# Ledger of designs, part 243: peptides against a protein of PDB entry 7BDX

Target 1, 212 residues: chain A of PDB entry 7BDX
Amino acid sequence: EMGAAACTLLWGVSSSEEVVKAILGGDKALKFFSITGQTMESFVKSLDGDVQELDSDESQFVFALAGIVTNVAAIACGREFLVNSSRVLLDTILQLLGDLKPGQCTKLKVLMLMSLYNVSINLKGLKYISESPGFIPLLWWLLSDPDAEVCLHVLRLVQSVVLEPEVFSKSASEFRSSLPLQRILAMSKSRNPRLQTAAQELLEDLRTLEHN

## One batch from the design tools (peptide; made by RFdiffusion4, then SolubleMPNN)

Design b2_p23_8_s4 (from b2_p23_8, 10 letters changed)
Fold by OpenDDE base, seed 3:
Structure b2_p23_8_s4 (fold): chain B 212 residues (1-212), chain C 212 residues (1-212), chain A 23 residues (1-23)
Amino acid sequence: as target 1 above (212 residues)
Amino acid sequence: as target 1 above (212 residues)
Amino acid sequence: SMVVGGEAELEARIREARARSSL
């Protein structure tokens, strides 16, 4: 309980750039983010056996950790830190996104996807995550999620890849051959306006790339 | 481990006034500080049975909690919050300072005393803690500690009481009758310059009060 | 909100990329 409360407060205050700088300026940052990945992984591994209530202190704790990572990645120095010094954490997030089944831990998936999206603002971050083994299959796996927010954040991440020629060119063949076009088209007709817009924009971006 | 790491980071960033405001501006602050007191109490109660290593994650966690309280109390709005909305936490700190034996958990005692000192900057805070049952006996109990830092912070807190006539007048008789003068005189001859100075200043302040 | 996105910076990149692709 206390750990979850403390971590949740840390999550809340990490919305400040100055707080992110303070976190990263400490000699404890590396250890914290190392253990963060381990803790998140441990939680996800526990889900297959125990019906851990999504509302548990442990769940809240892990949500807060993912939120902290997202807020760190929202800031330029935070992105640099993650890409340079916390690659294992990024790898863990990618792995956990693959380990979670469709509809499982939606909130955590959203937070992790938001963190990856924020990391993808940096070209170095985008390169790192997009060159990860199984990245494209992972995107399509995640896009099978029934949750509109998960799908929205996947589409945003896909867009970040597609709109960077240096990144997209490396995986263009795999991307095109495996693209779940019918799924994206279905999303472009979604009643969720945000999902609808994101899917439409991505379809337009993809069409533009086919004509070049 | 992760809880201690998160709490330690929260402690570090709570040195900022803006972070303190952010902590207190959230709807979670009350719950956090309620659980903080309970957690600190639980830790101290565990010390009588288990030789918990002072360097344990649990110890570090509780040190961080006490540090957070100290940092909150360093700010005007934080003092107001503690005195108005977290009195139970203040009572807990006072109780824990009484429960700990001389030489036991020195670092925690110092942090707790620093928090009380910071609270005492506010007249309302000073009134609250000084009117607590057994406050004066507690000061003398703490002043028996072999640690110079503990004694220093006790003397600072005593000075905060002595220099506030509205507060001191209420307990002046008990204070004068129970004052460990020989102990304070011994501290005024300490090789620790900070302790020496604090003891000398307090002796001067006390002499001034006897002549008025 | 407890979560902040870096949308503004990536949106700028997205806008630039779209502008390049439309040329």
Scores: peptide ipSAE 0.026, ipTM 0.766, DockQ to the pose 0.022
Fold by OpenDDE base, seed 5:
Structure b2_p23_8_s4 (fold): chain B 212 residues (1-212), chain C 212 residues (1-212), chain A 23 residues (1-23)
Amino acid sequence: as target 1 above (212 residues)
Amino acid sequence: as target 1 above (212 residues)
Amino acid sequence: SMVVGGEAELEARIREARARSSL
């Protein structure tokens, strides 16, 4: 309980750039982010395949951790820190996104995807995550999720890759050969307006790349 | 481990007034400070009388909690919050300071004394803690500690009481009758310059009160 | 909000990328 409360407060205050800088300026940041990955991994491994996201202190704790990572990644110096000094955490997030089944731990998936999206804001972060083994298959795995918010953040991450020529060129053949076009087309017709827009924009971006 | 790391970071960033305001402005502050007191109490109760402060995650966690309370109390709105909305926590800190033996959990004692000192900056806070049952005996109990930093912070808290006529008048008879003058005189001759100064200043303040 | 997205920065990058692709 106390850990969850403390992490939740830390998550809340990490919305400030100055707080992120303060976190990173201390000698405790590396340890914190190292343990963060381990804690998230332990939580995911403790879940049975059939057990959905629980309303528990443990869940809240892990949500707060993922939220902190997301807020750190929202800031330029935070992105640089993660990509330079906490790559194992990024690898862990990618792994956990692959380990979770469709519909499992939906809120955690969204937060982790948001953190990766924030990392993808800079070219160095985008390069790092997109060059991870199994990255393209992972995107399609995640896009099979029944949750609209999960799918939305997947599409945003896909768009971040597609709109960076230096990155997209490295994966273009795999991307084109495995693209779940029918799934994206279905999302472009979604009743969820955010998902619909993201899918439509991605389809337009893909068409532009096919004609060029 | 993760809880200790998170609390330590929260402690570090709570040195900022803006962070303290952010902590208090949320709907989680009351819960956090409620659980804080319980956690500190549980830790102290888990210690055997002969077990000194351990270099453990649990110790670090509790130190961070005490540090957060101290930093919150360093800010005017934080003091008001504690005295208005978290009195149980202040009562717990006073209780724990009484429960700890001389030389036991020295770092925690110092942090808790610092938090009470910060609370004492406001007349409302000073009134609240000084009107607590057994407050004067507690000061003398704490002043028996072999640690110079513990004694320093006790003397600072005593001075905070002595220099407030509205507060001191309520306790003057008890204070005068039980004052460990020989102990304070010994501290005024200490090789520790901070302790020496604090003891000398307090002796001067006490002399002024005897002549008025 | 508890989570601040870098949405504005990446939206800017996306807009710039789209602007380049339309030229």
Scores: peptide ipSAE 0.027, ipTM 0.768, DockQ to the pose 0.023
Fold by OpenDDE base, seed 2:
Structure b2_p23_8_s4 (fold): chain B 212 residues (1-212), chain C 212 residues (1-212), chain A 23 residues (1-23)
Amino acid sequence: as target 1 above (212 residues)
Amino acid sequence: as target 1 above (212 residues)
Amino acid sequence: SMVVGGEAELEARIREARARSSL
């Protein structure tokens, strides 16, 4: 309980850029983010055997950790830190997103996807995650999720890749050959306005790239 | 491990007034400080049976919690919060200071005493802690500690009481009858310059009160 | 908000990319 409470408070205050700088300016940051990855991995592995209560202290703890990573990645120096010094954490997030089934741990998926999206704002971060083994198949796996919020954040991450010529050019053939076009078209007709808009924008961006 | 790491980071960033305000402005503050007290109490109770490694994750966790309380109490709004909404935590700190033996958990005692001293800057806080059952005997118990840093922080807390006429007047008879004068006089001759100064200042303040 | 996004920074990049594609 106490750990979850402390971590949740840290998550809340990490919304401040100055707090992120303070976290990263200390000698404890590397260890903290290393243990963060391990903790998240342990949680996901525990789901195979036990029905984790969605509102458990353990769940709240892991959600707060994912939230902290997201807030760190929202800041330029935080992105630099993650891509330079915490690549293992990024690899862990990608792995966990692959290990989770469709509809499983929706909230955690959303937070992890948000963190990856924030990392993708940095070209170096975008390169790192997009060049990760199985990245494109992972995106399509995640886009098969029945949850609209998961799909929304996948679409945003896909858009981040598509609109970076240097990154997209390296994987354009694989991307085009595997694109779940019918799924994205279905999302462009969603009743969820955010999902609808994101799908439409991505389709427009893809069309523009096909004509250039 | 993860909980201690998160709590330690929260402690570090809580040195900022803006972070303290952010912690207290959230709906999680009450629960956090309630659980903080419980966690500290559980730790101290566990010491009776097991030799806790001084550098254990559990010790580090509790030290970080005590540090957070100290940092909160350093800020005016934090003092207001503690004395208005977290009195149980203050009671717990007083209890734990009583439960610990001389020479036991020196670092924790110092942090707890610093938090109480910070609370005592507020007249309402000073009234609350000084009117707590067994407060004066507790001060003398703590002043018997062989550690110079513990004794220093006790002397500072005693001085905070002595220099507040409204508070001191209520307990002046008990205070004078139980004052460990020889102990304080010995401290005024300490090789530790901070302890020496604090003891001298307190003796001067006491002399001034006897002549008025 | 408990979580902050970097949307403004990427939105600028998206706008730039779209501007380039419209030329």
Scores: peptide ipSAE 0.025, ipTM 0.767, DockQ to the pose 0.022
Fold by OpenDDE base, seed 1:
Structure b2_p23_8_s4 (fold): chain B 212 residues (1-212), chain C 212 residues (1-212), chain A 23 residues (1-23)
Amino acid sequence: as target 1 above (212 residues)
Amino acid sequence: as target 1 above (212 residues)
Amino acid sequence: SMVVGGEAELEARIREARARSSL
């Protein structure tokens, strides 16, 4: 309980850039983010099937950790830190996103995807994530999720890859051969306006790239 | 481990006034400080005799909690919050300071005393603490501690009472009758310059009050 | 909000990328 409460407060205040700088300016940041990855991994491994104890203190604790990572990655110095000094955490997030079943731990998936998206703002981060083994299959696996928010954040991450020619050119052949076009087209007709817009924009970007 | 790391980071960033405002501006502050008191109490109750596992994750967690309370109390709005909305926590701190043996959990005692001192900057806080049952005997009990830093922070808290006529007048009779003058005189000869100065200043203030 | 996205920086990058593709 207390750990979850403390971590939740840290998550809330980490929305400030100055707080992120303070976290990273200390000698404890490396250890914190190392243990963060381990804790998230342990939680995901402990999940039996469809049992989402969403309201458990353990779940809230892990959500807060993922939220902190997201907020750190929202800031330039935080992205630099993660990409340079906490790559194992990024690898862990990618792994955990693959290990979770469709519809499982939706809130956690969203936060992890948001963290990766924020990291992808940095070209070095985008390169690192996109060069990860199984990255493209992982995107399509995640896009099979029944949850609209998960799918939205997958599409946002896909767009970050598509819009960077240096990154997209390296994976363009694999991307074109495995692209779930019908699924994305279905999302462009979603009643969720954010998902609809994201899918439409991605389809426009993809069409532009096919003509070039 | 993770809880202690998260709480330690929160402690570090809580040195900022803006972070304290952010903590208190949310709907989670009350719950956090409630659980803080309970956690600190549980820790103190679990302490067997002289066994100070100072380096344990549990100890570090509790130190961080006490540090957060101290940093919150260092800010005007934080003092207002504690005195108005978290009085149970103040009562818990007073109780725990009484329950700990001389020389036991020195670092925790120091942090708790610092929190009370910071609260005492607010006249309402000083009144509340000084009107607590057994407050004056508690000060003398704590002043029996062999640790110079504990004694220093006790003397600082005593000085906050002595320097406020509205507060001191209410307890002046009890204070005069139970004052460990010989102990304070011994501290005025300490090799620790901070303790020496604090004891000398308090003795000067007390002499001034006896002549009036 | 407890979560902040790096939306503004990526939107800038998206706009720049789209501007380059239109040239």
Scores: peptide ipSAE 0.026, ipTM 0.765, DockQ to the pose 0.022

## One batch from the design tools (peptide; made by RFdiffusion4, then SolubleMPNN)

Design b2_p24_1_s1 (from b2_p24_1 with L9W D10L S13N S14P H16L)
Fold by OpenDDE base, seed 2:
Structure b2_p24_1_s1 (fold): chain B 212 residues (1-212), chain C 212 residues (1-212), chain A 24 residues (1-24)
Amino acid sequence: as target 1 above (212 residues)
Amino acid sequence: as target 1 above (212 residues)
Amino acid sequence: EPLFSSPDWLDRNPLLFEPLFSSP
């Protein structure tokens, strides 16, 4: 309980750039983010296919940790820190996104995807995550999720890759050959306006890249 | 480990007024401070006279909680919040200060005394804590501590009571009859300059009140 | 565009009593 409450408060205040700088300016930051990765990994390994109690203290604690990572990655210095000094945490997030089944741990997936999207705003971060083994298969695995928010954040991450020619060119062949076009087209017809828009924008970006 | 790390980061950032406002502006603040009191109480009850491992994850977690309370009480809004909405936490701090023996849990005592001193800057807070049963005996119990920092913060809290005529008048008879004058006089001769100054100032304030 | 989350509060006379801050 208390750990989840404290971590939730830290998550809440981590929306401030000054708080992110304060988190990172301490000698404890590296340790904190390494333990964060381990804690998230331990939690996901404990799920063993059981229905995640979304309101458990453990779940709320891990959500708060993922939320802190997201908010740190939302700030320029936080992205630079994660990309330079906490790459193992990024590897852990990619691993956990792969280990989770479609429909499993939806809220955690959303937070992790938001963190990776924020990291992808940094060119080094985008390069790092996109060069991770199995990254493209992972995107399509995640895009098979029944959850619209998971799919939305996958589409945003895909768009972030597509909009960077220096990165996209390296993976363009695999990307085009494996692209779940029918799934994205189905999302562009979604009644969820955010998902619809993100899918439509991505389809327009992809068309632009086929003609160039 | 992770709880202590998260709580330590929250403690570090709680020195900001905006962060204190952020802690308090959430619907979770009341729950957080109630669990804080329970956690601190559980920890103190677990000590059972054993030598506190100052560097244990549990100790560091509880120190961080007490540090957060201190920093919240250092801000105006935090004092008002504690005095209006978290009185049970103040009662818990008073209880724990009574339950701890001289020389036991020194760092925690200092943080709790700092929090009560900060609360005493609020007139409602000063009234509330000074009207607590056994408050004056508790001050003298704490002033028997061999630790100079504990004694320093007790003297500051005593001075805060003495400097408020509206509060001091209610307890002046008990205060004068039980005052450990020889102990305070000994502290005014301390080689610790902070303790010496605080004891000397308090003796001057007390002399002023005897002549008026 | 980066994605974020936040909360605010009131005080007494600073001239007589300087609040004590603690740090880790």
Scores: peptide ipSAE 0.245, ipTM 0.669, DockQ to the pose 0.247; fails the geometry check
Fold by OpenDDE base, seed 5:
Structure b2_p24_1_s1 (fold): chain B 212 residues (1-212), chain C 212 residues (1-212), chain A 24 residues (1-24)
Amino acid sequence: as target 1 above (212 residues)
Amino acid sequence: as target 1 above (212 residues)
Amino acid sequence: EPLFSSPDWLDRNPLLFEPLFSSP
């Protein structure tokens, strides 16, 4: 209980740029993000078999950790810190996104995808995650999720890769050969307006890249 | 480990007024301070017999909780919140300060005394804690501590009571009859300059109150 | 566009007493 409450307060205050700067300016930041990855990994490994209640103290604690990573990555200083000093955490997030089954831990997947999207605003961060082994297969695995919010954040991350020619060119062959076009076309007809818009925009960006 | 790390980060960032504001503006603040008191009480109750290592994860977690309470009480936002909405936590801190033996958990006593001093900057807070049962005996119990930093914060809390005529007048008879004058006079000769100054100032304030 | 989450504050007369901050 107390750990989840403290971490939830830290998650709350981490939406401030000044608080992100304060987190990073402390000598405890490296240790915190190192243990964050281990804690999130331990939680995902414990999900094999027991339907952990979404409202458990452990779930709330891990959501708060993922929320802190998201908010740190939302600030330019946090992106540069994560990409330089906490690459193991980024690797852990990519691994955990692959380990989670479709429909499993939707809220955690959303927070992790928001973190990766925020990291992708940094060109060095985008290069790092997009050059990770199995990144393109992972995007399509995640895009198979039944949850509209998971799919939305996957589409945003895909768009972040597509909009950067230097990054997209390296993976363009694999991307074009494996693109789940029928799934994206189905999302462009979604009743969720945010998912519909993101899928339409990505389809327009992809069409532009086929004509250039 | 992770709970202590998260709570330590929250403690670090809580030195900002904007972060204290952020802690209080959330719907989680009441729950957090409620569980804080319970957690600190559980920790102090667990100290009966085992020399808990000062550097344990549990000790670090409880120090961070006490540090957060101190920093929240350092901002007048936090003082009004604690005095209105978390009186049970103030009662718990007063109780724990009485339960701890001289020389036991010095760092925790210092943080709790700093919290009570900060609360005492609030006239309503000062009234609340000074009207608590056994408050004056508790001050003298704490002033018997061999630790100079514990004694310093006791002297500051005593001075905060003495400097408020409306509050001091209610307890002046008990205060004068039980005052450990020889102990305070010994502290005014301390090799610790902060303790020496605080004891000298308090002795001057007390002399002023005897002549008026 | 970056993505965020947050909470906020209260006060009393600071002129007579210097508040004590603690740090890790």
Scores: peptide ipSAE 0.241, ipTM 0.677, DockQ to the pose 0.256; fails the geometry check
Fold by OpenDDE base, seed 3:
Structure b2_p24_1_s1 (fold): chain B 212 residues (1-212), chain C 212 residues (1-212), chain A 24 residues (1-24)
Amino acid sequence: as target 1 above (212 residues)
Amino acid sequence: as target 1 above (212 residues)
Amino acid sequence: EPLFSSPDWLDRNPLLFEPLFSSP
């Protein structure tokens, strides 16, 4: 209970740039993000075991940690810090996104995708994550999720890759050959307006890239 | 480990007024401070048991919680919140300060005394804590501590009471009759300059009150 | 005086990439 409450408060206040700077300016930031990755990994690994009713507090704690990572990555100095000093956390997020089944831990998956999207605003971050082994297959695995918010954040991350020619050119062949076009087309007809818009925009961006 | 790390970060950022306002503006503030009191109480109660080497992480966690309370109380809206909405936490701090032996949990004792001092800057807070049962005996119990920092913060809290005639008048008879004058005089000769100054100032304030 | 305690760049186009915040 108390750990989850404290992390939830830290998550709430981490929406401030000054709080993110304060977190990063401390001598404990590196250790915190290292342990964050390990904690998230331990949580996801525990899901494959017996249906331990993962205590609502444990889930809440991990959600708060993922939310903190997201909000840190929302700030320019925060994403630069993650890319330079916490790459193992980025690797962990990519791994955990692969380990989670479609429909499993949807809220955590959304937060992790938001964090990767934010990291992708930094060109070094985008390069790092997009060069990760199995990144393109991972995007399509995630896009198979039945959850519209997961799919929305996958589409945003895909768009972030597509809109960077320097990065996209490295994976363009694999991307084009494996693109779940029918899935994206189905999303462009979604009743969820955010998902619909994101899928439409991505389809337009992809068409623009085919003409160039 | 992770809980202690997260609370330590929250403690670090709680030195900002805007962070304190963000904590208080959240829907979870009341619950957080309630659980904080319970967590601190559980920790102190565990010290009377077998020498459980209270995991360095548990101690660190409780120190961070006490530090957060201190920093919240350092802000005007934070102390007003504690006095109006978290009185049980103030009662818990007073209780725990009584339960701890001289030389026991010195760092926690300092943080709790700092929080009470900060609360005492609010006149309602000063009234509330000074009207608590056994408050004057508690001050003298705490002033018997061998630790100079504990004694310093006790003297600050005593000074906060002494400098408020409206509050001091209610306890003046008990205060004068039980005042450990020899102990305070010994502190005024301390080699610790902060303790020396605080004891000297308090002795001057007490002399001024005797002439009025 | 209040007492405090303590524990003892390459961005892409911001018009295209709005940072995402999360809350509890």
Scores: peptide ipSAE 0.041, ipTM 0.642, DockQ to the pose 0.340; fails the geometry check
Fold by OpenDDE base, seed 1:
Structure b2_p24_1_s1 (fold): chain B 212 residues (1-212), chain C 212 residues (1-212), chain A 24 residues (1-24)
Amino acid sequence: as target 1 above (212 residues)
Amino acid sequence: as target 1 above (212 residues)
Amino acid sequence: EPLFSSPDWLDRNPLLFEPLFSSP
């Protein structure tokens, strides 16, 4: 209980740039993000066993940790910190996104995708995550999710790669050969207006790249 | 481990007024401070049993909680919040300060005394804590501590009462009859310059009140 | 004058695209 409450308060205040700076400037930041990755990994590994209620104190604690990582990655210093000093955490997030089944831990999956999207705003971060083994297959695995918010954040991450020619050129062959075009076309007809717009924009970006 | 790390980060960032406002503006603040009091009480009650190493993750967690309370109380809105909405936490802190033996949990005792001192800057807060049952005996119990930093924070809290005529007049008879004058005179000769100064100032304030 | 307590901590700087924030 108390750990989840404290971590949730830290998540709430981490939406401030000055708070992110205060977190990262401390000698404890490296330790905190190292243990964060381990804690999130331990939680995701526990889900294959007991029906841990998604509303458990443990779930709320891990959601707060993922929310903190997202908010740190939302700030440019936070991105530079994660990409330079916490690459193991980025590797862990990529791994955990692969370990989760479609429809499993939607809230956590959204927070982790938001963190990777925020990291992708940094060109070093985008290079690092897109060069990770199995990154393109992982995007398509995540895009199979029934949840509209998960799919929205996958489409945003795909768009972030497509809009960077230096990065996209390295994976363009794999991307074109494996693109789930019918799935994205179905999303462009979604009743969710945010998902519909994101899918339409990505389809326009992809068409523009085919003509160049 | 992770709970202590998160709580310690929250403590670190709580030194900002904007962070204190963000903590208190959230719907979770009341719950957080309620559980904080219970967690601190549970920890202090555990000390009479096992030799919990003062460097345990649990000790660090509780120190971070007490540090957050101190920093919240350092801000005017935080004082008003604690005095109006978290009086049970103030009662808990007063109780725990009485439950701790001389030389026991010095760091926690200092943080709790700092929080009460900060609360005493608010006139409603000063009234509330000074009208608490056994407050004057508690001050003398705490002043028996061998630790110079504990004694310093007791002297500061005593001075905060003495400097408010409206509050001091209500307890002046009990205060004058029970005052450990020889102990305070010994502190005015301390090798610790901060303790020496605080004891000397309090002795001067008390002499000024005897002549009026 | 209020008394603050801290574990000793430090700071760093910012952004390129519109970032996504999360809140509890």
Scores: peptide ipSAE 0.041, ipTM 0.625, DockQ to the pose 0.283; fails the geometry check

